# Ledger of designs, part 14: peptides against a protein of PDB entry 5EG6

Target 1, 151 residues: chain A of PDB entry 5EG6
Amino acid sequence: RLRSQTVSTRYLHVEGGNFHASSQQWGAFYIHLLDDDESEGEEFTVRDGYIHYGQTVKLVCSVTGMALPRLIIRKVDKQTALLDADDPVSQLHKCAFYLKDTERMYLCLSQERIIQFQATPCPKEQNKEMINDGASWTIISTDKAEYTFYE

## One batch from the design tools (peptide; made by RFdiffusion4, then SolubleMPNN)

Design b1_p10_3_s2 (from b1_p10_3, 5 letters changed)
Fold by OpenDDE base, seed 5:
Structure b1_p10_3_s2 (fold): chain B 151 residues (1-151), chain A 10 residues (1-10)
Amino acid sequence: as target 1 above (151 residues)
Amino acid sequence: MVPSFKAKIK
């Protein structure tokens, strides 16, 4: 028979100058909407409006200011990232963060580490890429203001 | 005002 384990929740967090996955602490991040043609850099222009799947975003730690590379937020269907979904991002719905301009690399949780996971093309559905559970994130708003997400 | 969020994995 298969061995069962307790499912634990981990949060994206910044500590000691590094991004990691914590079971005890969570980080509050600004999510900045960027233009699709925005270049990588410390300085960037932020667009106003609701964030939609397929758009380019920057995640910035509200405490340290540390940022991840440019990401494309994608809708998740089961264990697949949708490449062509463009509806507004919904809180508490699973999403994936594609590292922009990479070969299908996604932000992934592996135990206490934040790594890049390479998605596999979906053979039967060209608009999907197969990801693992660690690459499926749930966004929880820390602010009551209606701005970028559908609540 | 820029919204804040936390990312959670279960």
Scores: peptide ipSAE 0.334, ipTM 0.829, DockQ to the pose 0.045
Fold by OpenDDE base, seed 2:
Formats: sequence, structure tokens, C-alpha cells
Structure b1_p10_3_s2 (fold): chain B 151 residues (1-151), chain A 10 residues (1-10)
Amino acid sequence: as target 1 above (151 residues)
Amino acid sequence: MVPSFKAKIK
């Protein structure tokens, strides 16, 4: 017996100078790979190569140029973010975006808002942090020709 | 709600 459930999707979008989540509008974003030692700022140096989990990235709106703070992209396993995964980023996996240099803060969807959600340590698994569903993101490529994630 | 976004690497 098959069960189906309709799930609503919200997309990251920039409007009015702010990031928000929309069920209808979506923004196209650049994911820029940074060096691990790159400092926070509006100007940054982009490095070449495929993005792997654990690496530092910048999400930049292709239209407005507005960017989120430096993020570490992490693989999601169930309801946890993996701290030590380092394989190529793939659309096959959910990902989480850790706000670099924070106390376990992750980019999170809450209704129409984009917020920071504090993950809790996983007591029995040091390589994992517990996140909520709103912090588990799906990356959708806008152009297959320019897609650089492992499929 | 499932969060998603469209992106490309530059």
C-alpha cells in the first residue's frame, strides 16, 4: 500500500532588501566556493572547483547581489547535520547551512521568514548536530549545463 | 514546509 502526502515547498527569495521564503517566487542564487580562511565581508575571493560538504560558501542573489554571511554547507542525515562529511555536494542529499563562526546556528525556514536556528549537539554522536526540518535545504539547479554538483 | 532554493555555482 502506497501513501502519498503533499508537501508545500518554499523558495529562498530576496524582496525588499531581505531574504524571505516564498511559495511562488524564487530567486536564483550563486553559490560561491570560498577558502576556509576567507574573512567575512561583501568582497570575497572565489575559488575554483566542485563544492564539497564542509566547505565555506557564499550565497549571492543573482539579481540584487545580496548575500548571506559565510556558510558551511553540510550534509544532512535524517534530522542531523553531519559535521565531518566531505564528499561532493549532490542534489541527492539535503543540505544544511551552518552560519560560520556561530554557536551551531543554521539557515532555517520558518513560515515566510528566513531565520537562524540553533542546532543542539547530538549527545551520542559527536559528528552530528540535531537540526529541524526547516534547516534542511534542497538545492535546485537552474541550469544543468552549469551544474557543478555531483548527481 | 520544505525549504528549497535555486542556485548555480559561479
Scores: peptide ipSAE 0.361, ipTM 0.878, DockQ to the pose 0.101
Fold by OpenDDE base, seed 3:
Structure b1_p10_3_s2 (fold): chain B 151 residues (1-151), chain A 10 residues (1-10)
Amino acid sequence: as target 1 above (151 residues)
Amino acid sequence: MVPSFKAKIK
């Protein structure tokens, strides 16, 4: 009997008030651009412009309004996150979400759970940090949306 | 009103 390994795709999703990784359901998230000096909180000011690598963003579930802490979106090359990339974010290209103001903690998929993974510095390449496959994400579809935030 | 992106992530 010949067996082959089945590849499973998982999507970022919100269920029961928690972020998780689902193989059956996908969530739609607003990616809000923030100013670099924006403080953490439920209330924030959305900045104008196209999102570039290295910028601070907020991921907000379009259905529940649940949000992750402030993230820096970084470009991924192979198994490394690039610290100095600043070009526009590319759809279908791998990216990583660094948790702002942490010691190299990245948003990571582990089975059905969303966890924080600590990247390892690259001594020979100061502009790179080593991440695992679970910390490499792909934005598979985007839609331009107008958002109005009221305080 | 400010522009943002609605995204599906995997």
Scores: peptide ipSAE 0.376, ipTM 0.854, DockQ to the pose 0.045
Fold by OpenDDE base, seed 1:
Structure b1_p10_3_s2 (fold): chain B 151 residues (1-151), chain A 10 residues (1-10)
Amino acid sequence: as target 1 above (151 residues)
Amino acid sequence: MVPSFKAKIK
């Protein structure tokens, strides 16, 4: 007998030196825009400007300073990540975080863990990749004074 | 320009 599932909200959080998904706590993160040719590393140069889909970014925990690897933020349409969307990142719109230089690996929530999920190509739509719900994130701005997302 | 945010999954 399967247990009933309850729809719940989880937040990206850093605990015990690791990224995880919490239903109780949320972390505040900085999203830094990088140049497309920026190399991987703990030290990086932040680029000025509004963040657009398709651009390379770094997610950094505001408390611990821990960062994820370089990501490409992509627009999500239903259950697909768009590969060619380049409009400004929209607050409250779903997005996906592609791990740069991987084979379609995306940042994904699985239970309480943050893992990499491999997207499936869309045969009929080369500009899309199929992702699961756990790989679809919603960004909520915590500091509108410094950055204004588009709706 | 460095925005801060929280990532939310429903």
Scores: peptide ipSAE 0.317, ipTM 0.840, DockQ to the pose 0.046

Design b1_p10_3_s3 (from b1_p10_3, 6 letters changed)
Fold by OpenDDE base, seed 5:
Structure b1_p10_3_s3 (fold): chain B 151 residues (1-151), chain A 10 residues (1-10)
Amino acid sequence: as target 1 above (151 residues)
Amino acid sequence: MVPSFKAKVK
């Protein structure tokens, strides 16, 4: 007989000047919409409007101000990132974060580390790239800047 | 293990 299992969740967090994944700590991040032609840098212009899949974003820690490189947020279908989805981002769906101007590198959780994972082309679906579960993120809306999570 | 993060979408 099958039984349910509690799945552990790890949260993106900044500590000691670097990004990591914690089961007990989480950071609050701003997701800023950028123009597609915005260059990489510490200074950037934020665009107004709702974020859609396929658009360029910056993730900025609300406490430290540390930011990840420019990302393209992509919709996830099973274990694939969709390259041409353009509907509004929904918290009901998982998403992937492609590191802009890389060879299919995605933001990925590996144990306690945040790494880049290289997606592979989907042979028979040209509008999809294959990712792993660690590259499939859930966005949780929050007004809190920091929180200690007790399991 | 599921990756997540809490954020405000601008």
Scores: peptide ipSAE 0.315, ipTM 0.861, DockQ to the pose 0.082
Fold by OpenDDE base, seed 1:
Structure b1_p10_3_s3 (fold): chain B 151 residues (1-151), chain A 10 residues (1-10)
Amino acid sequence: as target 1 above (151 residues)
Amino acid sequence: MVPSFKAKVK
C-alpha cells in the first residue's frame, strides 16, 4: 500500500475556489478573532487577544485569502460540543466550529468534502450538542501560520 | 478519518 492510501488524517485545503479536505495537501489558515457583534462579510475587523472558546472567529486561507463564514469556536468533549466553555483555546483539545446564526450547523469533514453537519441537542444537558467525528477538528500550529496555544 | 488543519491566530 502507498502511504497516501493508509493515512487517516485529512487537512482543510482550498482548491479551485472551494474548501475541501485532502489527505496529501494542506493549507495554512489564519484564525482571526472577531467581536461577537461583527457582521458577516468579506471585510471584517480583527480583534486583539487570545482566542477563547465561545468566541467568534474567521478562518482565512493564507494563500488564496478565501474565508469561511463567521464561526464560533467551541470546545469538544468526546462527541459533544460544549456551548458554555470559555477557557482559552488549546492544542490539547479538539474543537468544533459552529456556523454562526444557524440551527446547530457545524463545519464538518465528509470524505473529501467540507459540509455543514447539524448537531443534535443533548436532552439531559442543555449546554452540550452532539456532533460527529468529522466535526471535531484538530488545530495544528505551523511555521507558516504559528500560534502559541494555551496548555 | 481525522479532520485537521494548520492555523495561526493573527
Scores: peptide ipSAE 0.331, ipTM 0.871, DockQ to the pose 0.096
Fold by OpenDDE base, seed 3:
Structure b1_p10_3_s3 (fold): chain B 151 residues (1-151), chain A 10 residues (1-10)
Amino acid sequence: as target 1 above (151 residues)
Amino acid sequence: MVPSFKAKVK
């Protein structure tokens, strides 16, 4: 028998009015592209076009309508978030979600909880911030309404 | 653990 280790995946999910991480259940989320000057709120204007790294987005649960605060989607390189990447978002790469207008806070998975993780500045590389593995997300298109990523 | 989520466009 061939032996190999499998990696456990936890999915972002909304349950009981809260965001959490589940190994069995997953929620489908809309990724809404916003203008950089869009204010925080329940109502927002959505832009058309492909999402690029560095842009402001809103993650909204397709079932409950619950949303996270405005996020800036950033490209991930190993254990760092890139601050200056602006190419189209690709499913081939992990991404990080910076909470807009915070002190380097990123959306992070910690066991079954969704928390904010504070990234550490990289003194040697000003265009990078150090994050942990829990802050490196994989976006998977649903079969319900797939988002076309740049490849 | 690997963080992931399903996404779609409105």
Scores: peptide ipSAE 0.337, ipTM 0.871, DockQ to the pose 0.088
Fold by OpenDDE base, seed 4:
Structure b1_p10_3_s3 (fold): chain B 151 residues (1-151), chain A 10 residues (1-10)
Amino acid sequence: as target 1 above (151 residues)
Amino acid sequence: MVPSFKAKVK
């Protein structure tokens, strides 16, 4: 019989002006809700309300202010990103971050690096894309921030 | 390995 495997966790972190993945250090990130038509840039207008899957967000490091490009947060089911889910985002579920205006590129952890991973389309299920484990993120709320996720 | 991060929302 197979037994459960222990898995290490790596955290998104900013150091030396770069995003990376650390097992020891973690950064606190603001998740800003944007309008779907918000343009890319350093300055952006934050929208009020709970974040739903399918919406556009900005991840900003609370310490450095460094931000990732605009992302669409998507619900994850096993190893697939759901393209049409629109329910409120929950900390209890894994999520994926699609790089907006790309060809299925997702924010991905690869060892100590943060990269873009191209998802594979699901031929039989047009509402899903295949992602790897590194593109399936867990969001952990911190007491250093206001929580607006669905609980 | 499991990707994760601490988050705050405005």
Scores: peptide ipSAE 0.332, ipTM 0.869, DockQ to the pose 0.098; fails the geometry check

Design b1_p10_3_s4 (from b1_p10_3, 5 letters changed)
Fold by OpenDDE base, seed 1:
Structure b1_p10_3_s4 (fold): chain B 151 residues (1-151), chain A 10 residues (1-10)
Amino acid sequence: as target 1 above (151 residues)
Amino acid sequence: SVPSYKAKIL
């Protein structure tokens, strides 16, 4: 038999006005903390403080300024997203990005595309949702940056 | 000016 196939590693990237997954290019993104009651829109107010799981965030491309809809960053345990975790976000730990105000939709990598994947409820654990591997992300590098926004 | 995180996401 032939050897096992290699699963490709891909980075979140913006090109041509779209988010996609690239094996060669990586994008740098600002992770902005929002208030839980912040409405969806092009303009938003960034909240001061450390980002914790369960909080609402905006991912903004540092180059193009393109942003994804409001997300809730959630802690991942194996193949499940934790709904009640609230500790500080850790680098190199798997996380999931829940699309806020959706029915369990998560930001997901599918080949070169970024899609929404619907998580399955965990039958015996109401505080967990089952996600696929493509919906598990890793923040591999972070740096503090000053951001000025105007409304 | 508000501090934010600049991140690479894999």
Scores: peptide ipSAE 0.506, ipTM 0.893, DockQ to the pose 0.045
Fold by OpenDDE base, seed 4:
Structure b1_p10_3_s4 (fold): chain B 151 residues (1-151), chain A 10 residues (1-10)
Amino acid sequence: as target 1 above (151 residues)
Amino acid sequence: SVPSYKAKIL
């Protein structure tokens, strides 16, 4: 590479009913663990337990209640999402949010926008998918909370 | 109630 682009810190945030990436404000999100067979919807049942990579989660804005579609949280190694990692999710380590039941679509930061980005298969590593930097997220603050979601 | 995480994500 001739040059490295300056990376600005941006936070996942909800504004005006939309998810976006803010350099000034951060959103607080509940990460709810779901059963693998949980269907998509505004109403869902939160599963008991600690979150591991490979599990299905719901990200819900604590302020607005806005939620993303069901995601599978995956461990990230450099620029690849690991498909078979199942250890506990670790704070301050990179992770990716796969849009469940899609063809390798991941939650991605593109400037101020939150988009879906399609990962490419790793030709020689079937347990990995190549993601861009925007699809690599970091959970920088985690607080254990007692919560039950109700429809 | 069920334990969940409240997180800041970047």
Scores: peptide ipSAE 0.519, ipTM 0.893, DockQ to the pose 0.045
Fold by OpenDDE base, seed 3:
Structure b1_p10_3_s4 (fold): chain B 151 residues (1-151), chain A 10 residues (1-10)
Amino acid sequence: as target 1 above (151 residues)
Amino acid sequence: SVPSYKAKIL
């Protein structure tokens, strides 16, 4: 008898004081827009506005208050992150989270763990970086009344 | 007043 393996969907979640990838539970996160010159820290000033690719954001767990470092949200085209895209973030498109002020490090899902993955430069296309599938994310609003992504 | 937006990520 032949059996096929299916890949289950995993969600970003906080458990036991750590970020992880859960197949059964999902976490609700605040996506705070920051100024480009905002410094890293537990305290930050939230900017008003519609989130666009290329902007700096802070992901904060709504339950625990735990936060990831400052991220730049980037548009994804196939297996590449676009460096110059600046249109509104769309729920119809995958995105990548670049860790600000790093050497091409992106937030990445590896089995049940959340890690940093180093993207590879595209010599022939300077406006793109190559990422793996684990570094490609989908954002789904928990409440569209609060925030509606561009479609 | 700054609005807070919630989202799930997968």
Scores: peptide ipSAE 0.470, ipTM 0.887, DockQ to the pose 0.049
Fold by OpenDDE base, seed 5:
Structure b1_p10_3_s4 (fold): chain B 151 residues (1-151), chain A 10 residues (1-10)
Amino acid sequence: as target 1 above (151 residues)
Amino acid sequence: SVPSYKAKIL
């Protein structure tokens, strides 16, 4: 006999000083484009332009200002992250967030927790890495916003 | 100010 579980939609959210996955609340995040050579830190320079797959981004909570480490946004094809895709990021299309300068670590949803998941190399396709479903994200809504920084 | 994108992610 098999048991059935309901699948619930979860949103990336910040609560209690940490990132988590909420079924009831969604966080609004700025996706800041960075230069490829931008260093990790609290202060960073935002680059102008449309975000393309393969580029470095910073996700910053619009409410708390909390940020994740630098990420590379990658296009997802089925259960694989594409390493060489460079077209503009598409809304409602699956993407993955590679933690920059890690050994294939990706931002991953595990129940209510946000974890790092290590992708495995695709043996037959060098331009792909295998990820799980939790590491596949969807940008469901975007809006233009002005970000003010002080140099 | 610098233009950025605000997004909901799931």
Scores: peptide ipSAE 0.387, ipTM 0.851, DockQ to the pose 0.045

Design b1_p10_4_s1 (from b1_p10_4, 6 letters changed)
Fold by OpenDDE base, seed 1:
Structure b1_p10_4_s1 (fold): chain B 151 residues (1-151), chain A 10 residues (1-10)
Amino acid sequence: as target 1 above (151 residues)
Amino acid sequence: MEVPSWKAKF
């Protein structure tokens, strides 16, 4: 499971103060765990502990220091984001980043851009939201000392 | 829709 640490994900890159897509470069980011009631801002308090799905996190570029808005990290099953998953975040699973306090907006890769994608509710499965492939991310820890792997 | 970003401060 992941703790606040340095992670990498493909296609997410920061250049010129903006987040964009790069097929050739992996972005390196700090993933910070926040309290659920932490307010949005440039300044934030990082809490200790391992990150679980459903928790609020901040992604900060390790190179530029640029940060995304508060995100809720959610587990992905096929093309759906799970709303009630609360187990520790695993590198074995894809994840989605819900932009906190939005109407089902998720961090999404679209061609060369990083955009917000609005998920569609699942009428028959209220604990799931339908996302596209661009909203599914793979996280790889770059600090082995801060990660415990479970099969 | 673009995603906003800003410099993180600690």
Scores: peptide ipSAE 0.276, ipTM 0.866, DockQ to the pose 0.905
Fold by OpenDDE base, seed 3:
Structure b1_p10_4_s1 (fold): chain B 151 residues (1-151), chain A 10 residues (1-10)
Amino acid sequence: as target 1 above (151 residues)
Amino acid sequence: MEVPSWKAKF
């Protein structure tokens, strides 16, 4: 399970003050848990505790301090983001980062750029949104984290 | 659409 800690992810890198894709380097970031009612801004209050899907987080580059907008971390099931999953975040699963207060916009890798990609509603399942592979992220903790196995 | 970013302050 993840908590507010240092993490690493592939294809997300900060260089020259910009977020971009890098096939050669893993980006090191802090993932900070926020209150659901935390407002957007450069300043924010970090919560303690294990991160659950559906919660609001901030990704901050550990080197430059550059931050992305508030994100809701969501569980990924194949090519869909789950809207109602609320279990603890597992490093065994990919995740998606919904840009909070947007119309289904997700953090996405497109070629060499990090962009907002609009998910498509799933017609049959209202609790899912269809995303592409670029919107699925693998997060690896770089410090001590509780390992949890789910059957 | 690009994602905005800024330096975090604590």
Scores: peptide ipSAE 0.290, ipTM 0.877, DockQ to the pose 0.906
Fold by OpenDDE base, seed 5:
Structure b1_p10_4_s1 (fold): chain B 151 residues (1-151), chain A 10 residues (1-10)
Amino acid sequence: as target 1 above (151 residues)
Amino acid sequence: MEVPSWKAKF
């Protein structure tokens, strides 16, 4: 289980007030759980508890304080994002970050830039959206907070 | 498409 805590992710980091990508750098971020009805903005209220797939989160650079828009963290199955998964987020699996209130836009690594990538609906599987490899992220906890592994 | 960002306050 993942709580609101400091995490690291490959490629994503902040430089010069903007989000950038680097193959050699890991960015340190706070991942904050938000209420589902939390509005967008610089100011937001952090909720306590374990983060589950499908919940709304904020990624904040631990150094600069720069934040991304509200995201929905989604479970990844190969090259697809699951829309209905609600189990606890696991560091053992990759995840995708859907930009909330967009038309299937996900955080995506493209060369040295962080962009929005529009997922493609899966006609055969309505509970899935097709994403590319750049939209699949690995997160690693950097603090000593409680974490539970799941099989 | 670039992703917007801002300084977080909480």
Scores: peptide ipSAE 0.152, ipTM 0.796, DockQ to the pose 0.945
Fold by OpenDDE base, seed 2:
Structure b1_p10_4_s1 (fold): chain B 151 residues (1-151), chain A 10 residues (1-10)
Amino acid sequence: as target 1 above (151 residues)
Amino acid sequence: MEVPSWKAKF
């Protein structure tokens, strides 16, 4: 289980005040759990607890303090984001970051840029949205004390 | 589409 803590992820880095892709190193970020009703802004209130899929989170660069918009962390199954998964976030699975209050926009790696990618609804599976590989992320806890492994 | 960002404040 993942808690509000420092994490690292590949291909996400902050340089010059901007988010960009870096294939050479993992970026270090704080992942903060927010209330579902937390408003967007530079200031936000962090919740304690284990992060579950479907919850709202903030990614903040541990070095620069730069933050992304509110994200809903979603479980990924192959090339689909699961809309109804609510189990604890696991480092064993890829995740997708839905930009909250958008039309299916997800945080995405495209070449050397970090962009928004619009997912496509799954025609026969209402609980899934089709994403590309660039919208699938792997996160690793950098603070083992704040991570609980479960089988 | 570019992703907006800003400095977080606590």
Scores: peptide ipSAE 0.204, ipTM 0.835, DockQ to the pose 0.931

Design b1_p10_4_s2 (from b1_p10_4, 6 letters changed)
Fold by OpenDDE base, seed 2:
Structure b1_p10_4_s2 (fold): chain B 151 residues (1-151), chain A 10 residues (1-10)
Amino acid sequence: as target 1 above (151 residues)
Amino acid sequence: MEVPSWLAKF
């Protein structure tokens, strides 16, 4: 039997000092490119240039300044995160955010909460990790230009 | 500076 369901778009936003997902509200985030060797911290050095998959980034709320830990942005193919993709990040293409220095933890939506989801190694493809739908994100910008840092 | 972006799930 086929069951009908309602699917709505969710947006990441910050409220009450926490990251949430909302169908009604959204937050604007800066995606800062970092050096691969940048340490975790509230202060960080931003690199200039286009953002590519596999690079380290910081997501910072444009309003509150709240930031997530260092992330590696990875390309998504179906329900797998690609570990070796290094082309420029494409807007409106699904991506995943690996929590750097974790055991395959990815930024994930669960219900209305933002959590970490542990990906499973892909048995026959070492360059892929299996993620759930909640760990797939789409980047949207009012400016359709390529993701880059400008001075 | 980077262009502000939305993180969305469809």
Scores: peptide ipSAE 0.178, ipTM 0.758, DockQ to the pose 0.044
Fold by OpenDDE base, seed 3:
Structure b1_p10_4_s2 (fold): chain B 151 residues (1-151), chain A 10 residues (1-10)
Amino acid sequence: as target 1 above (151 residues)
Amino acid sequence: MEVPSWLAKF
């Protein structure tokens, strides 16, 4: 399970006031759990506890303090994001970051850039949205906690 | 404090 914590990413970093992608440089960020009704802004209240799918989070650069807009972390099933999953985030599972209050926009890596990718509705399964590989991420913990698997 | 972790793509 994942708590609000500092995360290093190989691809995401801040340079020149913008978010960029890099295959060589690692960026350190805080993943902050927010309340579902927390407003967008520079000031926000961080919640304690394990992060669950469907909850609102903030990605904040540990050095500059620059942050992405509020995100909803969602469970990924192959090439789809699940809209109704609410179990604890598993580090053995891929996840996606939905930009809150957008029309299906997800955080995506494309050609060394961090962009917003618009997911396509799944006509047959209303609880799923189709995403690309660039919009799926893996969170890897360095702690000694027991790994938890969720189907 | 929490132990650091990594966000990556594979």
Scores: peptide ipSAE 0.209, ipTM 0.758, DockQ to the pose 0.039
Fold by OpenDDE base, seed 4:
Structure b1_p10_4_s2 (fold): chain B 151 residues (1-151), chain A 10 residues (1-10)
Amino acid sequence: as target 1 above (151 residues)
Amino acid sequence: MEVPSWLAKF
């Protein structure tokens, strides 16, 4: 017999002051580019330009204004996050969000909750970290014609 | 002008 696979799609959403995932509801987020030396805080200075992998970003809910801590957006290759990729971010590729200044912690979906997942170093490839599927995200722009990200 | 985005998992 041929096996069928049911695919479940989840979207990051803010409700009740919490970040969570929903199969039916989604939140729109602004992705702000920050300078590499920008400090953590509710107030931050947005940098102009196209977002590249390895750069620091802020995710801000368009409705509530709630923001996650500073993140480094990283390119994903299968189940690994690339640490040294610096090409422009493409909406056609999956990405991971490293929580800046943490011990390999990534934004992750577990069940219906958003958590921090600790990536495992790749002994053979120092420029990669192993992540789980929950830490891999796809960014969808409101403009379907956009293939790169910027503030 | 900034364009909002969605974060999705497929």
Scores: peptide ipSAE 0.190, ipTM 0.748, DockQ to the pose 0.043
Fold by OpenDDE base, seed 5:
Structure b1_p10_4_s2 (fold): chain B 151 residues (1-151), chain A 10 residues (1-10)
Amino acid sequence: as target 1 above (151 residues)
Amino acid sequence: MEVPSWLAKF
């Protein structure tokens, strides 16, 4: 299902060396695929290939070069992050960014600030973690190339 | 080169 921009749309942006969210401004970010055993750092080796859910990625601002720590991109189902989804990342589906090597911390929007939100385990579904709406994102390509669509 | 993307919330 296609998702369209609305008046309430917010975009991840870098300003003054900090990450924030804006309805007026947006940053374009490279989503770099990393090896699962890649260590944390400003210097990293990018892998070739299509990004799948469950893989390790680096988000880097295309203009400033500012980067977030290593993330695992996860598929979102309603208000939950799926831990075992491994299909190709789709722009038409919501995703979540787990901060690698943390205790269920996810990239989250709170007002205009980008924070870490701790997901709660799903007691009845071990393959899911409960996230809030602020931890759910949509990827929109700035080029004609698009992620694979699944329906 | 990789295609840059927006991260958006609706």
Scores: peptide ipSAE 0.176, ipTM 0.762, DockQ to the pose 0.046

